# Ledger of designs, part 71: peptides against a protein of PDB entry 4LZF

Target 1, 155 residues: chain A of PDB entry 4LZF
Amino acid sequence: GGRLVVFPNGTRKELSADGQTVKVMFFNGDVKHTMPDQRVIYYYAEAQTTHITYPDGMEVLQFPNNQTEKHFPDGRKEITFPDQTVKTLHPDGREESVLTDGTIIQLNPDGSKVIQFNTGQREIHTADFKRREYPDGTVKTVYSDGRQETQYPTG

## One batch from the design tools (peptide; made by RFdiffusion4, then SolubleMPNN)

Design b2_p13_3_s3 (from b2_p13_3, 6 letters changed)
Fold by OpenDDE base, seed 3:
Structure b2_p13_3_s3 (fold): chain B 155 residues (1-155), chain A 13 residues (1-13)
Amino acid sequence: as target 1 above (155 residues)
Amino acid sequence: MEPAKPIVIEYPP
């Protein structure tokens, strides 16, 4: 059968009969599960946060506010916010956010920003200008010096 | 992590 070990400090350790599952219930309320697939599930009682570590280096954090973070072995980080916006942080410093309405916001390492709206419009922000592209081919540019240009589609 | 003199309970098979 299984085995239960009770320590003088109140920590308890449960071992499965096959020894492949280990559950440690710490005196502070934290819980650590080691699974047969070598995944480790740690629950922080005070923070009410679950932290899962995988053998390949993947980590998943689940917060009590319904935020989830995935930390990939390649250094990429994916955050699902409580509002279900998904933000990806790339190792090169690029950030991409996908909103629930399908809008995509890209922040580039050089400080430029590109917004792809769900309407098909696109907006480009640089140090020199803000440009709006419309589905009909119209392009409006506002330069940092206040100059404005409108390019009309060639019909 | 593991202090000395634990109480060990073996569950029956």
Scores: peptide ipSAE 0.054, ipTM 0.745, DockQ to the pose 0.553
Fold by OpenDDE base, seed 1:
Structure b2_p13_3_s3 (fold): chain B 155 residues (1-155), chain A 13 residues (1-13)
Amino acid sequence: as target 1 above (155 residues)
Amino acid sequence: MEPAKPIVIEYPP
């Protein structure tokens, strides 16, 4: 059957009857669950933070402010902010944010930025220009020297 | 933000 071990410091360790689940309740209020699927769930009582580690190296952090972070084995990080914006940080330094309205903002390592608006418009920012692309095929470019160009759709 | 490291788990005597 299951067993409970109580340590002198107040820590408790519960083992399931099948031995596949282990729950450690630390004296400080922290909790560690080792699950049959080999994920480990840490709850840090003082920080009110949950930290899940998976066998493949995936990590999930849940903060008391409702922020969640996924740390992928490849070094990618996905942050869901309290406002439900999702930001992905790539190992190469690229960042992508998906806003709740469907707008996507991409920040590139070279400092360029691409905004895909929920209206279907796209804006590209580089050191040399800002370019706005419209759903009808119109493209407006404003260059850093102040020059402007408009390309009209063909067809 | 990152949580603190888990505390050391002691083994039964």
Scores: peptide ipSAE 0.033, ipTM 0.687, DockQ to the pose 0.044
Fold by OpenDDE base, seed 5:
Structure b2_p13_3_s3 (fold): chain B 155 residues (1-155), chain A 13 residues (1-13)
Amino acid sequence: as target 1 above (155 residues)
Amino acid sequence: MEPAKPIVIEYPP
């Protein structure tokens, strides 16, 4: 049979008969499950947050506001916000957000920003300029000094 | 064995 251990502080530890599953119910309401596949499921009662850790280093966080975070072993983080926007944080500092309307926002480590609009237009932001690229090949640049330049498609 | 602290959430872009 299984075993139940009760600690003086009120924490309880339940072991399955095969020893492959362990459930710890902490005195503060937190719960820790160790599963046969070696994943560990933490439930934080006060925060109402679930944290799953996998043996390969993957981590998954589930928050009460329906936000989810995946922490990959390579250091990449993927956040799904309550509005279903998905943000990826790369180890090199690059960030990418995919909005529900199809817009993609990229923040680069050098501080530049690229927006790929759902219309097919692309906007590049740097310290020196903002540039809009149009599907027809037109490119409009507004420089930080107020100068503007338009490049027309070669046809 | 002790409870762990929760992780802070990120803000949307």
Scores: peptide ipSAE 0.030, ipTM 0.659, DockQ to the pose 0.020
Fold by OpenDDE base, seed 2:
Structure b2_p13_3_s3 (fold): chain B 155 residues (1-155), chain A 13 residues (1-13)
Amino acid sequence: as target 1 above (155 residues)
Amino acid sequence: MEPAKPIVIEYPP
């Protein structure tokens, strides 16, 4: 049969009969659950946060405000915010946000920013200019020196 | 065996 170990400090450890599942209920309300597939589920009682670690190095955090974070073995992070916006943080410093309306915001390591609007318009921000690209092929550029340029579609 | 340390959330974009 399974075992229950009760420690003097109030911590309890439950072992399944097959030895494949271990549940530790800490005196502070935290819970550590080791599963047969070797994933470990941590529950932090004070923060009301769940943290799952996988054998391959994947980590999943679930926060009480419904935010979810995935930490990939390659160092990439994927954050799903309560409003369902998804932000990806890449190891090279690039950040990408996908809004619920389909807008994509990219922050590049060089400091440039690209916004792909759901309307098909695109905006590019660099140290030297802001550029707006329109679905009809029109491109408007405002340079840092105040100069403006409009490129019209060919035809 | 001790409780693990909690992790802080990231800021919204």
Scores: peptide ipSAE 0.029, ipTM 0.657, DockQ to the pose 0.021

Design b2_p13_3_s4 (from b2_p13_3, 6 letters changed)
Fold by OpenDDE base, seed 2:
Structure b2_p13_3_s4 (fold): chain B 155 residues (1-155), chain A 13 residues (1-13)
Amino acid sequence: as target 1 above (155 residues)
Amino acid sequence: APPPQPVVIDYPP
């Protein structure tokens, strides 16, 4: 069978019979699981937050408001918000949000913004212009100086 | 200071 170790401060440590799983229940309500696959699961009782760390450096955070965060070893972060919007933060400063309706919003390090609408329309924002691309091939551009251009589909 | 000594309880097989 397994083993239970009880410390004088109230902390408890459960060892599986095979030694592959360790569960520490701290006196403050926090819990630490060490799993056979070497992932470590921390539960912070006061914050009601779960933090999973993997041997490769991957981290997963689960917050009480149903937000989840994945922190990748390469520095990328993926945040799933309570509304199920997914935002990816890249190490180079690029950000991408995928909305539940399929709309994709990209923020680039140079300050430009691209919106891919679920309707097939695309909008590009730069320092110099805002451009709307339509599924039929029409492109409308409004420049920062107020000038406007429309490009019509060929044929 | 030395750590507190634990009490070990073995689970049934």
Scores: peptide ipSAE 0.041, ipTM 0.708, DockQ to the pose 0.663
Fold by OpenDDE base, seed 3:
Structure b2_p13_3_s4 (fold): chain B 155 residues (1-155), chain A 13 residues (1-13)
Amino acid sequence: as target 1 above (155 residues)
Amino acid sequence: APPPQPVVIDYPP
């Protein structure tokens, strides 16, 4: 059968009959579950935060404001904000945000920025210019010195 | 162990 251990400080430890599940209920309200699949689930009572660690090094954080963070073993992080925007931080320093309307914003390590709008328009930001590409093939460029160029479609 | 903290990331525009 299962086993319950009660410590003098109020902490309780529950062991499943097979020993594969361990639940520790700390005196401060925190809870630690060790599962048969070796994932560990921490619940921090004061912060109301859940932290799951996996054997492969994956970590998942769930915050009370509905933000979720996934920390991958390779260093990549995926953050789902309360508004459901998803931001990915890549190990090379590239950042990508996917908005709920389908807009994608990419920030590159060199400081350049690319926006793919849900309308099919694309905007490229560099140190030297901002360029807007339209679905019809029109391209407008505004250079840092104020010069402007417009390229019209030939079709 | 202290509770984990959110990664401080500003919302995209």
Scores: peptide ipSAE 0.048, ipTM 0.627, DockQ to the pose 0.015
Fold by OpenDDE base, seed 4:
Structure b2_p13_3_s4 (fold): chain B 155 residues (1-155), chain A 13 residues (1-13)
Amino acid sequence: as target 1 above (155 residues)
Amino acid sequence: APPPQPVVIDYPP
């Protein structure tokens, strides 16, 4: 059968019969599970936070405010905010946010921003201009100097 | 080890 070890400080360690699962219940309420698939699940009682580490270096954090973070081995991070917005942070500095309404916001390493609205409109922000692209092909540009330009789909 | 903290990131605008 399984084995239970009780330490003098109140920490308990449960070992499965096959030795593939280890559960440590710390005296402070923290819990550590080592699973057969070699993932490690940490629960921090005070912070009410769950931290899962995978053998490939993947990490998943679950916070009490309903935020979830995935930390990929390549350095990419995916954050699901409490409002269910998903933000991806890329190692190159690019950031992408997907809002619940389907809007996508991209922040580029050069400082430019692209917003893809759920309506099919797109807005591009650069150091030099803001540009709105419409589904009909109309493009409106407001330049940093205040100049405005409208490009029509037929000309 | 201390519990992990959220990455400090503002909500998208």
Scores: peptide ipSAE 0.045, ipTM 0.629, DockQ to the pose 0.015
Fold by OpenDDE base, seed 1:
Structure b2_p13_3_s4 (fold): chain B 155 residues (1-155), chain A 13 residues (1-13)
Amino acid sequence: as target 1 above (155 residues)
Amino acid sequence: APPPQPVVIDYPP
């Protein structure tokens, strides 16, 4: 059978019969599970937050507002917001947001921005210009000096 | 241990 240890402060520790699962129920209501696959699931009772850590360094955070965060070993972070927008923070500083309507917003380390609209249009923002690309191949560019160019798909 | 805080609080624009 399993083993139960009760500490003087009220903390309880349950060990499975096979010794592969450990459950600690802290006096403050927090719960820590160590699983056979070596992942650790920690529940913060007051904050109602779940924190899962994996042996490879992966971490998953679940917040009471329905935000979820994945922290990858390579430094990448993926945030799922309550509205189900997914934002990825890359180690190089690039950020990508995928909206529920399919729009993708990319922020690049150089300060440029790319928006891929759900309509198939694409907009590129740089220090030098704003460019709109249309599905038919038309490209409209407004340069920082006020100059405008239109490139047509027929050349 | 203290509870972790969200890395990102604000939604993308």
Scores: peptide ipSAE 0.050, ipTM 0.675, DockQ to the pose 0.016

Design b2_p13_4_s2 (from b2_p13_4, 8 letters changed)
Fold by OpenDDE base, seed 4:
Structure b2_p13_4_s2 (fold): chain B 155 residues (1-155), chain A 13 residues (1-13)
Amino acid sequence: as target 1 above (155 residues)
Amino acid sequence: TIVLPNGTVIIEF
């Protein structure tokens, strides 16, 4: 059979019959579940946040505002915002945001920014210029000094 | 059910 331990401070510990599931309900309202698959589910009562840790090093955070963060073993982080935008932080410092309309925003470690619009247009931001690339091959560049150039498609 | 001197309660199912 299972076991329930009630400590003087109000903390409760439930152990399943097979001993593979452990639930600790802390006096402050926090809850810690250790599951048979070795994932640990921690609920922080005051923050109303769920934190899941996996044996491979994966971590998942679920916040009360519907934001979800996944921390991958390779160092990558994936944040799903309440508006369903997905932002990926890569180990090399690159950040990518995918909007619900399919637009992709890339922030590069060198400070440059690339926007791939759902229309097929692409915009590149650097310290020296902003460049808009159009599906027909037209490229418009605005330089930091105010100069503008338009390059028309070749055959 | 076991009750320890410090008030800890252990219930076996």
Scores: peptide ipSAE 0.517, ipTM 0.953, DockQ to the pose 0.934
Fold by OpenDDE base, seed 5:
Structure b2_p13_4_s2 (fold): chain B 155 residues (1-155), chain A 13 residues (1-13)
Amino acid sequence: as target 1 above (155 residues)
Amino acid sequence: TIVLPNGTVIIEF
């Protein structure tokens, strides 16, 4: 059968009959669940945060503001904000945000930024210029020195 | 149910 252990400090440990599920309820309100699949679920009572760790190294954090963060074994992090914007941080320093309207914002390790608008327009930001690419092939560039250039599809 | 000297209680189901 199962087992319940109640420690003098108030911490409780519940063991399933097969020993594959362990639930520790700490005196401070924190909870630790060890599951048969080796997933460990931490609940931090004061922070009201859930932290799940997987045997492959994946970690999932769920915050009280409805933000979710996934930490992948390869070092990638994915943040889902309360507004459902998804931001991915790559190990190489690249960041990508997907907005709910379909806009994609990419921040590159070299400091450049690329915005793919839901309208089909694309904007590239570098230290030297901002460039807007239009679906018809028109390209408008504003350089850091104030110079502007328009390139038309016909050349 | 087992009660240890330190106050720990063990309940078997």
Scores: peptide ipSAE 0.514, ipTM 0.952, DockQ to the pose 0.930
Fold by OpenDDE base, seed 3:
Structure b2_p13_4_s2 (fold): chain B 155 residues (1-155), chain A 13 residues (1-13)
Amino acid sequence: as target 1 above (155 residues)
Amino acid sequence: TIVLPNGTVIIEF
């Protein structure tokens, strides 16, 4: 059978019959739940935040505003914002955001930025220029010095 | 149910 321990300070500890599930309900409202698959679920009452840790090192944070963060063992982080934008932070410093409309924004470690619009247009930002590529093959470049160039698909 | 001198309560199911 299971066991419930109630401590004088109000903390409660529930153990399953097999001992593989342990739930600690702290006096402050926090909860620590250890599952048979070895994942640990922390609930922080004041912050209303859930923090799940997995045996492989994965961590998942769920915030009260519906933001979710996944921390991968390799250092990659994936953030799902309340608006459902997904931002991935890579260990090499690259950041990628996928908007709900399909637009992809890439920030590179060198400071350059690439936007792939849902329309098929692509925009490249560097220290030297901003370039817009159109599906028909037209390319417009605005250089830092204000010079502009347009390349047409027929040359 | 066991009640310890320190007030801890142990319930076994």
Scores: peptide ipSAE 0.516, ipTM 0.953, DockQ to the pose 0.917
Fold by OpenDDE base, seed 1:
Structure b2_p13_4_s2 (fold): chain B 155 residues (1-155), chain A 13 residues (1-13)
Amino acid sequence: as target 1 above (155 residues)
Amino acid sequence: TIVLPNGTVIIEF
């Protein structure tokens, strides 16, 4: 059998028979659920947000607007926005967004930007130029000084 | 069921 503890303030604590599951239902509606696999599930009633913490340091946040965030032990963060865009924030400062149409947008720590379009075209933005690469091998470059170059795949 | 002096209730199943 399990155990239920009801505190004077209305907080309730449920313990499983094996002691591996503990559920605390706070007086304000918040819930803390400790699972046998040692993950802890927090529910914040006012915010309607779920927060899961794992023993390896992984954390998962689920917001009422359908946004989810994963916080990895290595410092990486992955955000899934309501529109299902996935943005990854890397510890080195690199950011990568994957759009629902397959477009990938990369922001690099040096300030450069790379867009991989779903058409197969690739665009690179640096301090010195903007470059468009086409699937056929054509490359168009516009330099910061205004110079433009087109390189064709045949030479 | 145990009721503590402070009002805490403990129920064993």
Scores: peptide ipSAE 0.516, ipTM 0.952, DockQ to the pose 0.960

Design b2_p13_4_s3 (from b2_p13_4, 7 letters changed)
Fold by OpenDDE base, seed 1:
Structure b2_p13_4_s3 (fold): chain B 155 residues (1-155), chain A 13 residues (1-13)
Amino acid sequence: as target 1 above (155 residues)
Amino acid sequence: VIVLPDGTVIFEF
């Protein structure tokens, strides 16, 4: 049989018969649920936020505005925004955003930016130039000094 | 049902 413990402050602790599931319902409405697979589900009542921790160090946060954050053991973070844009923050400082239309925006640690458009066009921003690459092989470059170059696929 | 001196109540199922 299971066990229910009711503390004087109103906190309740439920234990399954096998002891593999533990649910603590705190007096303030928070809930901590320890599962047989060793994941722990926290619910913070005031914030209406769910926080799941996994044995491998993975963490998942679910916010009331429909934002979700995944914290990976290697330090990478993945944020799914309410608009379903997915932003990945890498440990080396690189950031990548995937928009719902398939556009990918990459911010590199050196400050450069790369946009992969859903049209197949690619735009590269560096300290020295902005470059647009087209699917047909045409490349247009505007340099910081004002020079412009166009490279054609037949050139 | 077990009632502890501090008021904690334990139910066994």
Scores: peptide ipSAE 0.538, ipTM 0.956, DockQ to the pose 0.956
Fold by OpenDDE base, seed 3:
Structure b2_p13_4_s3 (fold): chain B 155 residues (1-155), chain A 13 residues (1-13)
Amino acid sequence: as target 1 above (155 residues)
Amino acid sequence: VIVLPDGTVIFEF
């Protein structure tokens, strides 16, 4: 059978019969649950946050505002915001956001930015210019010095 | 049920 230990401070420890599941309910309301697959589930009562750690180094954080963060062993992070935007932070410093409408925003380590709109338009931001590419082949460029250039698909 | 001198209580199932 299982075992329940109740400590003088109010902390409780539950062990399964096979010893593979351990649940510690701390006096402050925090909970630590060790599962047979070796994942550990932390619940922080005051923050109302769930933190899951996996044996491979993966970590998942679930916040009370419905934000979820995944921390991958390779250093990549994936954040799902309450509005369901998904932001990926890459180890090289690149950031990519996917909006619910399908728009993709890429921030590059060099400071440049690329937006792929759901309409098929694409916008490129660099230190020197902002460029808009249209599905019909038209390209409009506004340079930092104020000069503007339009390239037409038919020349 | 086991009660230890320090007040710890152990339930065996």
Scores: peptide ipSAE 0.539, ipTM 0.956, DockQ to the pose 0.935
Fold by OpenDDE base, seed 5:
Structure b2_p13_4_s3 (fold): chain B 155 residues (1-155), chain A 13 residues (1-13)
Amino acid sequence: as target 1 above (155 residues)
Amino acid sequence: VIVLPDGTVIFEF
């Protein structure tokens, strides 16, 4: 059979019969649940946040505002915002946001930004210019000094 | 049911 331990401070520890599941209900309302697959589920009562840790190093945070964060073993972080925008932070410093309308925003380690619009247009931002690439091959560049340049598909 | 001196209570099922 299982075991329930009730500590003097009010903390409770429940052990399954096979010992593979352990649930600790802390006096402050926090819960720690160790599962047979070795994942650990933390619930922080005051913050109403769930934190799952996996044996491979993966971590998942679930916040009360419906935001979810995944921390991958390779250092990558993926945030799903309440509006369902997904932002990926890469170990090399790249950040990519996928908006619900299909727009993709990439922030590069060198500070440049690339926006892939759902219309097929692409915009590149650097310290020196903003460039818009159109599906027909037209490229418009606005330089930081105010110069403008248009390159046509035929040259 | 086991009751320890410190007040801990252990239930075996």
Scores: peptide ipSAE 0.536, ipTM 0.956, DockQ to the pose 0.941
Fold by OpenDDE base, seed 4:
Structure b2_p13_4_s3 (fold): chain B 155 residues (1-155), chain A 13 residues (1-13)
Amino acid sequence: as target 1 above (155 residues)
Amino acid sequence: VIVLPDGTVIFEF
């Protein structure tokens, strides 16, 4: 049989018969649920946010606006925005956004930017130039000094 | 049902 503990402050603690599941319902509406797989599910009532922690250090946050954040043990952070754009923040400072149309935007620690368009075109932004690469192999470069170059696939 | 002096109530199922 399980156990229910009701504290004077109104907090309630439910224990499963095997003791593997523990649910604490705090007086303020917060909930802490410890599962048999050792993940802990926090629900913060005021924020309406769910926070799941895993034994390996993984954390998942679910916000009321439908944003989800995954915090990986290696320091990587993955944010799924309400519009379903997925942004990954890497430990090295690199950021990658994947849009719903398949476009990938990469921001590099050095400030450079790479856009991989869903059309197959690729655009590279650096301090020195902006470069557009086309599926046919054509490459157009506009340098910071205003110089322009076009490289054709056939030369 | 166990009732503690501080008002804590414990239900065993």
Scores: peptide ipSAE 0.538, ipTM 0.956, DockQ to the pose 0.960

Design b2_p13_4_s4 (from b2_p13_4, 6 letters changed)
Fold by OpenDDE base, seed 3:
Structure b2_p13_4_s4 (fold): chain B 155 residues (1-155), chain A 13 residues (1-13)
Amino acid sequence: as target 1 above (155 residues)
Amino acid sequence: VTVLPDGTVVIEF
């Protein structure tokens, strides 16, 4: 059957009968749980944070404020904020935020910014201009020098 | 239940 070991310092170690599940409950309240699928679940008692590591290198952090972070083996990170906004950090430096209303905000490595609004409008920010594109084909550009131009769908 | 000299307790189920 299973085994329970209680150490003099108060740490407890539970082993399943097959030895595939190991739970260590440290004297400080931290917990390390090794599962049959080789994932390891760490619980840090003081921080109230859960940290899951997977054999493929994936890591998941769950914070007490309901924020979740996924760290992918390729270096990509995905953060789900308490408000359910999802921010993806790509290895190339691109950042993408998806708001709950469907709006997408992209920050590019060159410093440009693109907002895809849930209305179908798109706004592009560069060092030289801000441009608003409308679903009807109208395009309005405001340049950094204050000059403005509007292109209408009819030409 | 086994109690080791150092006070460690081992319980087999």
Scores: peptide ipSAE 0.525, ipTM 0.955, DockQ to the pose 0.922
Fold by OpenDDE base, seed 2:
Structure b2_p13_4_s4 (fold): chain B 155 residues (1-155), chain A 13 residues (1-13)
Amino acid sequence: as target 1 above (155 residues)
Amino acid sequence: VTVLPDGTVVIEF
């Protein structure tokens, strides 16, 4: 069988029979759950936030507003917003957002921006120009100096 | 059930 320890302050500690699972229920409502696979699940009662830590260094945060954050060992972060938009932050400063309609927005460390629309159109923003690429192969460029250029599929 | 001097309660299942 298992073991239950009730401390004078009200904290409770539950141990499984095999010792592989440990659940601590703190007097303030916080919970720490150590699992057989060595992940640790923290629940912070006041914040209503769940924090899972994995032995490889990965962390998962679940917030009361339904936002989820994944912190990868390589420093990458992935945020799933309540509206189901997924934003990835890379260690090099690059950011990518995937919208629910399939649109992908990329922000690059050099300040450039790329939008891949669900329609197949692509828009590129740089310091020098804004460019729109169309599925038919047409490319329209507006340069910072006001010059405009259109490239057609046939040349 | 074991009750320790400090009030800790230990239950074995």
Scores: peptide ipSAE 0.528, ipTM 0.956, DockQ to the pose 0.934
Fold by OpenDDE base, seed 1:
Structure b2_p13_4_s4 (fold): chain B 155 residues (1-155), chain A 13 residues (1-13)
Amino acid sequence: as target 1 above (155 residues)
Amino acid sequence: VTVLPDGTVVIEF
């Protein structure tokens, strides 16, 4: 079973026998596919972009340059760039980037920045200081007034 | 196959 409707403008609509799947192929090449799980897959032909919407409010965008964006119901966004860097934007304004080498860069709403290097070193940037933490426990701090401190693992 | 007055074609499978 099933149904095919061909409209005068060239748009086509395909319905499955159970009515759970609907595929609309628009005259401009766009496609809308409604799935049994209630997700809707849009394909925009000119942009060559796929847009999936889920019943819980999740959205996924796939661009022709290999960038993917996930829009979560809570307002969080996750962007996978063509270079495979993953950037997460949180509703509170915090941003986190995970690089392919394992480095993590965090931008906080207060303007502070934290870099977790793949070497195990961590660097913290605030309005008041820049701090480098080393795997051996050494901590070096340069304050905005020019003062410098080094804390050694032995105390 | 049904053809509507406006030219729409409906095919039942």
Scores: peptide ipSAE 0.525, ipTM 0.955, DockQ to the pose 0.954
Fold by OpenDDE base, seed 5:
Structure b2_p13_4_s4 (fold): chain B 155 residues (1-155), chain A 13 residues (1-13)
Amino acid sequence: as target 1 above (155 residues)
Amino acid sequence: VTVLPDGTVVIEF
């Protein structure tokens, strides 16, 4: 059978019959679940935040505003915002956001930005210029000095 | 049910 321990401070500890599941309900309302698969689920009552840690180092945070953050063992971080935008932060400093309309925004470690619009157009931002690439092959560049260039597709 | 001197309660199921 299982076991329940109630401490003088009000903290409760429940152990399953097999001992593989442990639930600690702290006096402050926090909960810690240790699962048979070694996943640990923390619930922080005041913050209303769930924090799951996995044996491989994966971590998942669920916030009361419906934001979810995944911290991967390789150092990658994935944030799903309440609006369902997904932002990935890579260990090399690259960031990618996928918007619900299909637009992809990439921020590169060198400070450049690439926007892939759902229309098939692509915009590249650097320190020196903004460049718009069109599906037909036309490329328009606006340089930081105000100069503009248009390159038309050639055969 | 076991009650320890410090007030801890242990229940076996």
Scores: peptide ipSAE 0.525, ipTM 0.955, DockQ to the pose 0.932

